Peptides against a protein of PDB entry 6TME. Designs and how they scored, part 36

Target 1, 324 residues: chain A of PDB entry 6TME
Amino acid sequence: NRLKRAYIALQAWKKAFYSDPFNTAANWVGPDVCSYKGVFCAPALDDPSVLVVAGIDLNHADIAGYLPPELGLLTDVALFHVNSNRFCGVIPKSLSKLTLMYEFDVSNNRFVGPFPTVALSWPSLKFLDIRYNDFEGKLPPEIFDKDLDAIFLNNNRFESTIPETIGKSTASVVTFAHNKFSGCIPKTIGQMKNLNEIVFIGNNLSGCLPNEIGSLNNVTVFDASSNGFVGSLPSTLSGLANVEQMDFSYNKFTGFVTDNICKLPKLSNFTFSYNFFNGEAQSCVPGSSQEKQFDDTSNCLQNRPNQKSAKECLPVVSRPVDCS
Target 2, 324 residues: chain A of PDB entry 6TME as posed
Amino acid sequence: NRLKRAYIALQAWKKAFYSDPFNTAANWVGPDVCSYKGVFCAPALDDPSVLVVAGIDLNHADIFGYLPPELGLLTDVALFHVNSNRFCGVIPKSLSKLTLMYEFDVSNNRFVGPFPTVALSWPSLKFLDIRYNDFEGKLPPEIFDKDLDAIFLNNNRFESTIPETIGKSTASVVTFAHNKFSGCIPKTIGQMKNLNEIVFIGNNLSGCLPNEIGSLNNVTVFDASSNGFVGSLPSTLSGLANVEQMDFSYNKFTGFVTDNICKLPKLSNFTFSYNFFNGEAQSCVPGSSQEKQFDDTSNCLQNRPNQKSAKECLPVVSRPVDCS

## One batch from the design tools (peptide; made by RFdiffusion4, then SolubleMPNN)

Design b1_p10_5_s3 (from b1_p10_5, 4 letters changed)
Fold by OpenDDE base, seed 5:
Structure b1_p10_5_s3 (fold): chain B 324 residues (1-324), chain A 10 residues (1-10)
Amino acid sequence: as target 1 above (324 residues)
Amino acid sequence: HSRLPVPPAP
């Protein structure tokens, strides 16, 4: 009996609540689990005459607790949305039994431990949101072998290089922001055929930007700010025909910001502040366009306001990193 | 992206 298993799981979960400020689970009483607040039933895929628990939505419930292993009894769940709670501990490996998992959102919680590799076991997973947690360690390369539409990893404690498998991703949105990622952006990034938005903000990424970024024709948002990137901007960035928002601020970039970048046809905002650029084209100057916003603050530009001192610039500008 | 509401980033 699937609903009986669901009842066992949901009662175990209710028992695992330390605090339920909105009394979300107050009606989680009795065998009729389909009446439970935040529990959604649907006809089973294999037998339309059988009602099963197909979804959980506990978003914004501010529930403190943990995910007990009995949640693995929810074998018909395809949607699991529990964001904006205070759930702690690890994602149970027993969730591997949820083979229909399609959307998994545990964002904005207090989850800890390594990347929840149980998510990799779900063959039909399309949406993964684990942002705003305390997940740590290495990002498994296999995450990018999944046919995901979105990958939200931001605001965690991930500490690794970005896997070379990133080029296999079919995701339209990928966020790495506010982690501890290190090393270079993989050259395989240019193979991300469906990428619209990628965010690297606030990591420990370094090296030169790969030329292959210019192959990201569908990218509308590219943010690499607050890292340790060096060298010149790749000339291939002129290939970003759809980029609207581009941010390279708070890095160690050098060289000249070219017309070919600043004249990108869809570019609305280009921030390259807080670097060591020693020149810019007239098209890159803030206020040069009514349609484009630029920020060139705190570089090594001549005849521009709010630039670094010659003392700060000279040691860096005189020793540009060759990315060729 | 989600079929259910996704909260804005806090």
Scores: peptide ipSAE 0.036, ipTM 0.760, DockQ to the pose 0.140
Fold by OpenDDE base, seed 2:
Structure b1_p10_5_s3 (fold): chain B 324 residues (1-324), chain A 10 residues (1-10)
Amino acid sequence: as target 1 above (324 residues)
Amino acid sequence: HSRLPVPPAP
């Protein structure tokens, strides 16, 4: 009996709670699991006469605890939303049995360990949110081979390089922000066909920006701020016909910020502050447009306020990194 | 989908 298995799983989970401040699981008593707060039942896909646990929503419950292996008995769960809790430990490998998993949100918890590779086993997964945890180590390349709509990885402890498989991703939103990613952005990034938003903020990324970024025609948000990027901005950025928000601040960029970038048709905010740019087009000057906001603060620009000293600029500007 | 926002710009 599927509901009996669900009962076993949910009771095991309740026992794994250390704290339930809102008494969310107070009604988790008895065999009627479909009445449990945050448990949602639906007709089974294979037999509409059978009621199964299809979803869990415990978002914002502030529950402290862990995910016990018995959760693998919830084989009919397609939606698993447990964000904004205090769950700790690792994602159980037993969740591989949840073959219908469609949305998996464990964000804003205290999960640790490597990337939860069990997520790769779910053939129908469309949404993965693991942000605001303590996941660490390498990002598995296979994550981008999955047909995900969104990939939220930000605010973790992921390290190493971004996989070259990123170009295979069909995700509209990808966040890498506030991790420990290093190396270059892969040139394959330009192959991301559905990308709308990509965020690299606050990593240890370096090297030149790949020219292939300019192929991201649907990107509306591109944030590469707070990294170690060098060289000039790719001239191909003029291809970002839909970019609205662009941030390159807090890097080591050099060269000239060109007119073709600052005149991007949908550009509303372009921040390139805290770099070593030695020139900008008039269209890039803050206040030059009523429709666009620019920040050129703390560069090596002539005749602009709040720039770096010649002493700070000269060593960097005189040794431009050639990205060609 | 998640109700958490994307991280703000630094």
Scores: peptide ipSAE 0.027, ipTM 0.699, DockQ to the pose 0.668
Fold by OpenDDE base, seed 3:
Structure b1_p10_5_s3 (fold): chain B 324 residues (1-324), chain A 10 residues (1-10)
Amino acid sequence: as target 1 above (324 residues)
Amino acid sequence: HSRLPVPPAP
């Protein structure tokens, strides 16, 4: 009976394909769904004598089509990987029936509409990849209440503020890059105990960086480049004992880049170019270390190459934003 | 993280 439901779902999906360049679904014929290319069967968790569809892998199949509501019949699927296709439309709400969902990867497709809130209904979800799509609107605060290992949101159309619930996230990797997020980074960010990598690149984020970033002791990658951040870098960034890659380039930062930041023990690359910094410690100067790479290009630094003109600097540097 | 290949990070 479970495989019969899977057959109905998979045949409905095959009918929803507009193009299958690699003939991936060519063998999707007959009731033996476990022989279908990209379909993986396993013993059911509730009855090991019953074979069920436990996984889908259609990665890199270049399939054009949509996800039909009949996919909700795949109630035993724990792994759903369909990245690097041309699937369009919305994620079906019927997928709420897939209560075993563990990894959901729909990245690099043409999905549209709001955040797929059906993903929030999956109690066992650990991996969520929706990057490189056209998802839009607000990010639901509840995403960070999930016990996710990774959250990939980059290269979408998400807007509004980053939810304050971010501090509840247990994710090691979170990407916000290349969206339309606005407002400040929430102060609760410092509560992300398991965070290793966070990327904010290419948004409309603004305000001062919260001091609480310095509490991210496990972070190895922190990229806030290509935003509208203002003020000085928090002195608490000296607490980033494990940061290896740090990028603050293409913002509106002012003030002095301190020795305590540039001497971080694991720091390998620190880019702070294309800002309005008016001073840097000697340890921040490019070429000052053999182990560390720095970029101070296009700031308001004295006696450094490739800096902004006094005409560009003066209006900004003379009116520093107080972040206290 | 994923048991299957994912697109590169930005």
Scores: peptide ipSAE 0.035, ipTM 0.747, DockQ to the pose 0.184
Fold by OpenDDE base, seed 1:
Order: C-alpha cells, then structure tokens, then sequence
Structure b1_p10_5_s3 (fold): chain B 324 residues (1-324), chain A 10 residues (1-10)
C-alpha cells in the first residue's frame, strides 16, 4: 500500500526531528497521512482511484533534524519543499526512488556534504533550490544537462570551476552567488538560450569576461560583482538588448566603459564601481540620465568624485590585461 | 519557478 509506505516514511521523519518549534508535526499521528500538516495527497498518475502523497510543504517550519533514508518510500512525491528549516546532514540517496520529483526545494537549511547528486537522477525535475546551505566541493557538470527552469546554488561552499556544460542549460534563472567558484566564466555561456537572470556575486572567478555574454539576448539581470575579473568589458555587451540590471562592481576591470554599454535600451541600473576603469562615456556618468542609474565610484576615472588615488591606479592601469 | 514560496535571492 502506497499510503502505508508514506506513513512509515513520515513517522521515521518525525522521529528525525530534534525540534519542531511550531508543532508542525503534532498531528502526524495515525495512518491518515493525507491529514498531516504539510502533506498533500492527490490521485496517483498511474491509477486515479488511488490516493498518494504527492507533495510536502514544510517551508518556514524552523524544524531541526535530518532527512532519514525512509523518505525514499515517498515514491509519489513530485513537490518537496522544506525551505527555511534547520535540517542537517546529507540528502539521502534513497530519494532516487522519487522518480516523479518535479520541484525540490531544500534551501535555507544546514545541509552539508557534496552536491546532492540524487537530484540528477530525477528525470522530470524542473526546479532545484539548494541555496543557503553548506554544500561543498565541485558542481557536477551534469546539472546543466537537465531541463531545469531554475538552478539556485547561491550561499553554499561550492568550489572549482563552473562547468563548460553551462551552455546546455535551459534555465531562466541561475545563481552561483556566494560560493567559492574559481576560474573563468565558460565561453559556452552564450548558448544559454532561455537565460533571464544569472548571478555570479561573491566568488573567486577570474580572467576576462567571455565575449559570448553578448549573445544572451534575453538576459534581464547580469551580476558578476565581487570577483577577480580582469581586462576590459567585452564590446559585445552592446548585444544585451533586454538587460535591466548589470553589476560588475568589486572586480579588477580596466579600460573604458563605452556608450554602447551605457545606452543599452532596457538598462535601468549599471554598477561598475570598485574597479580600475580609466574612462567612461558621458552616457555612463551618474546623473546623465533620468531613466538609468549608474555607479562609477572607486575607479580610476578623471574628473569624477570618489575615485582611487593615482598611487592605487597607476600599477594596474599601466598594465592592462589583453583579453584578445 | 517554484509553485511554493522560496527564500529571496541574495
């Protein structure tokens, strides 16, 4: 019986709770699992006469505990949302049995260990949110081979390079922010056909920005701030016809910020502060537009306020990185 | 995007 398996799983999970401040699992008693708070039942896809546990929503429950292997008995679950809890440990490999998994949100928890590769085993997964955890190690290249709508990886301990497979992603939103990613942004990034928002904030990324970024015609948010990027901004950024928010602040960029970038038709905010830019077009000057906001603070610009000293600028500006 | 509430982006 599918509900009997669900009962075993949910009771094992209740036993794995160390703290339930809101008494969320208080009614998790007896065989009627469909009455459990945060448990949602629906007709099974293979037999509409059979009721199964199709979803879990324990968002914002502040539950401390872990995910026991018995959760692998929830084989009918398509929606698993347990964000904003205090769950710790690893994602159980037994969840590979949840072949209907569509949305998996374990964000804002205390999960540790490597990337939860069990998520890659779910053939129908569309939404993956693992942000605000302590996941570590390498990002598996295979994540971008999945037909995901969104990939939230931010605020973890991921290391190594961003996989070249990123260009295969169909995701509209991808977040890498606040990890330990290193190396260059792959040139394959320009192949991300559905990308609307990409965030690289606060990593150890370096090198030149690839020219292929200019192929991201649908991108509305591009944030590469707080990294170690060098060289000039690619001239191909003039191709970002839909970009609204662009941030390159807190890098080591040099060269001239051009009219072609600052006059982008949908550009609302462009932050390029805390770099080593030695010139900007008049269209890039803060206050030059009523429709656009710019920040040119702490660069090597002449006749602008709040710039770096000549002593700070000269060693960097005199040795521009050639990205060609 | 999720059909359920998610925490904000950073």
Amino acid sequence: as target 1 above (324 residues)
Amino acid sequence: HSRLPVPPAP
Scores: peptide ipSAE 0.037, ipTM 0.755, DockQ to the pose 0.181

Design b1_p10_5_s4 (from b1_p10_5, 3 letters changed)
Fold by OpenDDE base, seed 2:
Structure b1_p10_5_s4 (fold): chain B 324 residues (1-324), chain A 10 residues (1-10)
Amino acid sequence: as target 1 above (324 residues)
Amino acid sequence: YERPPVPPAP
């Protein structure tokens, strides 16, 4: 009877398709749902003699439509991958019944509304990808209480501040890029234990960078470009022993870029262009190293090419923000 | 399974 429920769900979903340009659902006919294209069956976890729908993979199908509430009947689904389609509307709350959900990928669609809080109801969720949609409003603090390996939020319409609960995250990759997040990066960021990559690109973040960033010993990618950050770079950034890619470009940073940052042992690319830095160590100068690439373009540096005019620099450099 | 890439910095 689990397959009968799956049949009802999948037929309701087929009816919710407005366009199926690759005829992906053409074989979605009859009770044998395990033969459906993009539907994967496996033995049930509670009874290996029972066959259930365990996964959906409709990636890159370019399907236009919506997710009907009947999808909540797919109670055995652990993998739901529907990226690169044209699904619209909201994520149904009926998906709360999918208690085995392990990986949820709805990226690159036309979903709207607030953060899909139904994702927070899944106790075993390890992977959440909702990027490249039109999700809006506040990010729920509870997202970082989940034991997620990766959190992809980029290219949405999320607003408000980044929750302080970020320090509880065990994710190796977190993306905030291309949203409308505002306020400061929480000091709790330094408590992230497994972080390898974090991306803040293209938000409305502001204030000083917290000193606690220097506690992120395993971070390999740190990108805070295209925001409104102010003040000097924290001296504690010398603690980023594994950072390879670091980008602070397109902000309002001031002060001196130090040797301790530019001599980081794994640093391969450091971009600090389009700020108001008024000095840099010799080790930060582009071309000073064969192993490291630097970009100091459009700052307030003396004796460097492609810098801002004195007229642009003076009002900002003469009023440095004290982050102490 | 394949996922869309994170866009580069502007």
Scores: peptide ipSAE 0.030, ipTM 0.713, DockQ to the pose 0.842
Fold by OpenDDE base, seed 3:
Structure b1_p10_5_s4 (fold): chain B 324 residues (1-324), chain A 10 residues (1-10)
Amino acid sequence: as target 1 above (324 residues)
Amino acid sequence: YERPPVPPAP
């Protein structure tokens, strides 16, 4: 039966624990898997008279170990939350059998290897959280073909370019922060019709910002800080009618920061420090508004404090990148 | 549904 399979899976997993500091699996004894700490049972979707393991929650258990292939026997699991542990190794391919997977959170662990492509096989997946691991290599373009509500990729070792398929994403939140992504932000980004928050912090992204960013009408958080972006800020950023938090700091931007950007109606914080901007509108000056906070530190602005020297500015400002 | 926070900007 299904619970017998679950017992086999959970006992195999317990054997794969190297350390259980809080004795979370201490009660993982005997066939009554529904009594196991962090194991949640529910009536099966196909037969309400049958009890199945529907969820796992081992968040914050500090468990060291790995995910054994026997976890593929947990075919009724829809919620898998194991964040803030010390699980290592790879995500088992056998998890492809978990066709009801809805939320998959393996964040803040020690997982390694390429992107866990098994996650792409789950037809009902809505939330994917793999942040704070050591996943590496290319991001599969197919991730954005999924009907995901949230995609958390930050604090990994992902490299290469951001896929052009990003424009197909229906996610409200996407995080790329603290990886090794390179190249330009795809122009297709403007097609992300449900996007509320996007974070690119601390990558190797470069080139000009695409004008299509201005089409992100629902975005409230846009953070592109700590990259290698060049050129002027797109004038189309005036279209970000709902942006509250915007950060372009620690890049190589040049040109003039305009009123149309600094007067965005919902803008609360706008950080454009540590660039090579050579001018700003009065509305962009820190302290010019009681409702908005600005940071213009370490640019090439005249008559502003804490700016770069002429020696640092002139070589860059005199040779601006044309993004037209 | 608990998860680690997104780190602040550097």
Scores: peptide ipSAE 0.031, ipTM 0.719, DockQ to the pose 0.841
Fold by OpenDDE base, seed 1:
Structure b1_p10_5_s4 (fold): chain B 324 residues (1-324), chain A 10 residues (1-10)
Amino acid sequence: as target 1 above (324 residues)
Amino acid sequence: YERPPVPPAP
């Protein structure tokens, strides 16, 4: 019965394919769904004598089509990997029936509509990758209440502010890059105890960086480049004991880049180019270390190459933003 | 996990 439902679902999906360049679904014929390319069966958790469809892997199949509602019949699926296809439309609400969903990767497709709230219905979800799509609108704050290991949201059309609930996230990796997020980074960010990598690249984020960023002791990658951040770098960034890659480039930062930041013990790359910094410590100068790489290009630094003109700098540097 | 890279900043 469970495999019969899977057959119905998979045949409906095959019918929803507009193009299958690699003939991935060519063998999707007959009731033996466990032999289908990209379909993986395993013993059911509730009855080990019953074989069920436990996983889908159609990564890199370049399939054009949509996800039909019949996919909700795949109630035993825990792994759904369909990245690097040309699937369009919305994520079916019927997928709420996939209560065992553990890893959901629909990245690098043509999905549209709001955030797929059906992902919030999966109690055991650990990995969510929806990047490189056309999802739009607000990010639901409940996403950060999920016990996710990774949250990939980059390269979409998400807008509005980053939810304050971000501090509740247990994710080690979170990407917001290349969306339309606006407002400030929530101060609650410092509560992300398991965070290793966070990427804000290429949004409309603004305001001062919260001091609470310095509480991210486990962060190895912090990229806030290509936004509208203002003010000085928080002195609390000296607390980033494990940061290896840090990027603040292409913002509107001002002030002095301190030794306490540039001498971070694990720092490998620190990019603070294309800002309005008016000073840097000697430890921040590119070439000052063999172990660290710095980029101070296009700031308001004296006696450094490739800086902004006085005409460009003066209006900004003379009006520093107070982040206190 | 298969993770396509995040593109660099513009």
Scores: peptide ipSAE 0.029, ipTM 0.717, DockQ to the pose 0.804
Fold by OpenDDE base, seed 4:
Structure b1_p10_5_s4 (fold): chain B 324 residues (1-324), chain A 10 residues (1-10)
Amino acid sequence: as target 1 above (324 residues)
Amino acid sequence: YERPPVPPAP
């Protein structure tokens, strides 16, 4: 009975294909769905004597089409990987029936509409990848209440602020890059206990960096480049004991880049170019270390090459934003 | 898993 439902779902999906350039679904014929290319069966968790469709992997198939509501019949699917296709439309709400969903990867497609809130209904979800789509609107705060290992949101059309609930996330990797997020980074960010990599690149984020970033002692990658951040770098950044890659370039930062930041023990690359910094410690100077790379280009630094003109610097440097 | 990389900042 479960395989019969899977057959109905998969045949409905095949019918929803507009183009299958690699003929991936060419063998999607007949009741033996476990032999279908990209379909993986396993014993059911509730009855090992019953074979069920447990996974879908159609990565890199370049399939054009949409996800029909009949996919909700795949109730035993735990792995759904369909990245690098040309699927369009919305994620069906009928996928709420896939209560075993563990990894959901629809990245690099043409999906549109709001955040797929059906992902919030999956109690066991550990991996969510929706990057490189056209998802829009607000990020639901509840996404960070999920026990996710990774959250990939980059290269979409998400707007509004980053939810305060971010501090509840147990994810090791979170990407916000190349969206339209605005407002400040929430102070609750410092509560992300398992965070290793966080990327804010290319948004409309603004305000001061919260001091609580310095509590992210497990972070290896912190990229806040290409935003509208202002003020000085928090002195608490000296707490980033494991940071290797740090990027604050293309913002509106001011003030002095301190030894405490540039001497971070694991720091290998620190880019703070294209800001309005008016001073840096000797340890921050490019070429000062063989083990560390720095970029101080296009700031307001004295006696350094490739800096902004006094005309560009004075209006900003003379009006520093107080982040205290 | 095979996933597209995050592109560098513009």
Scores: peptide ipSAE 0.030, ipTM 0.717, DockQ to the pose 0.902

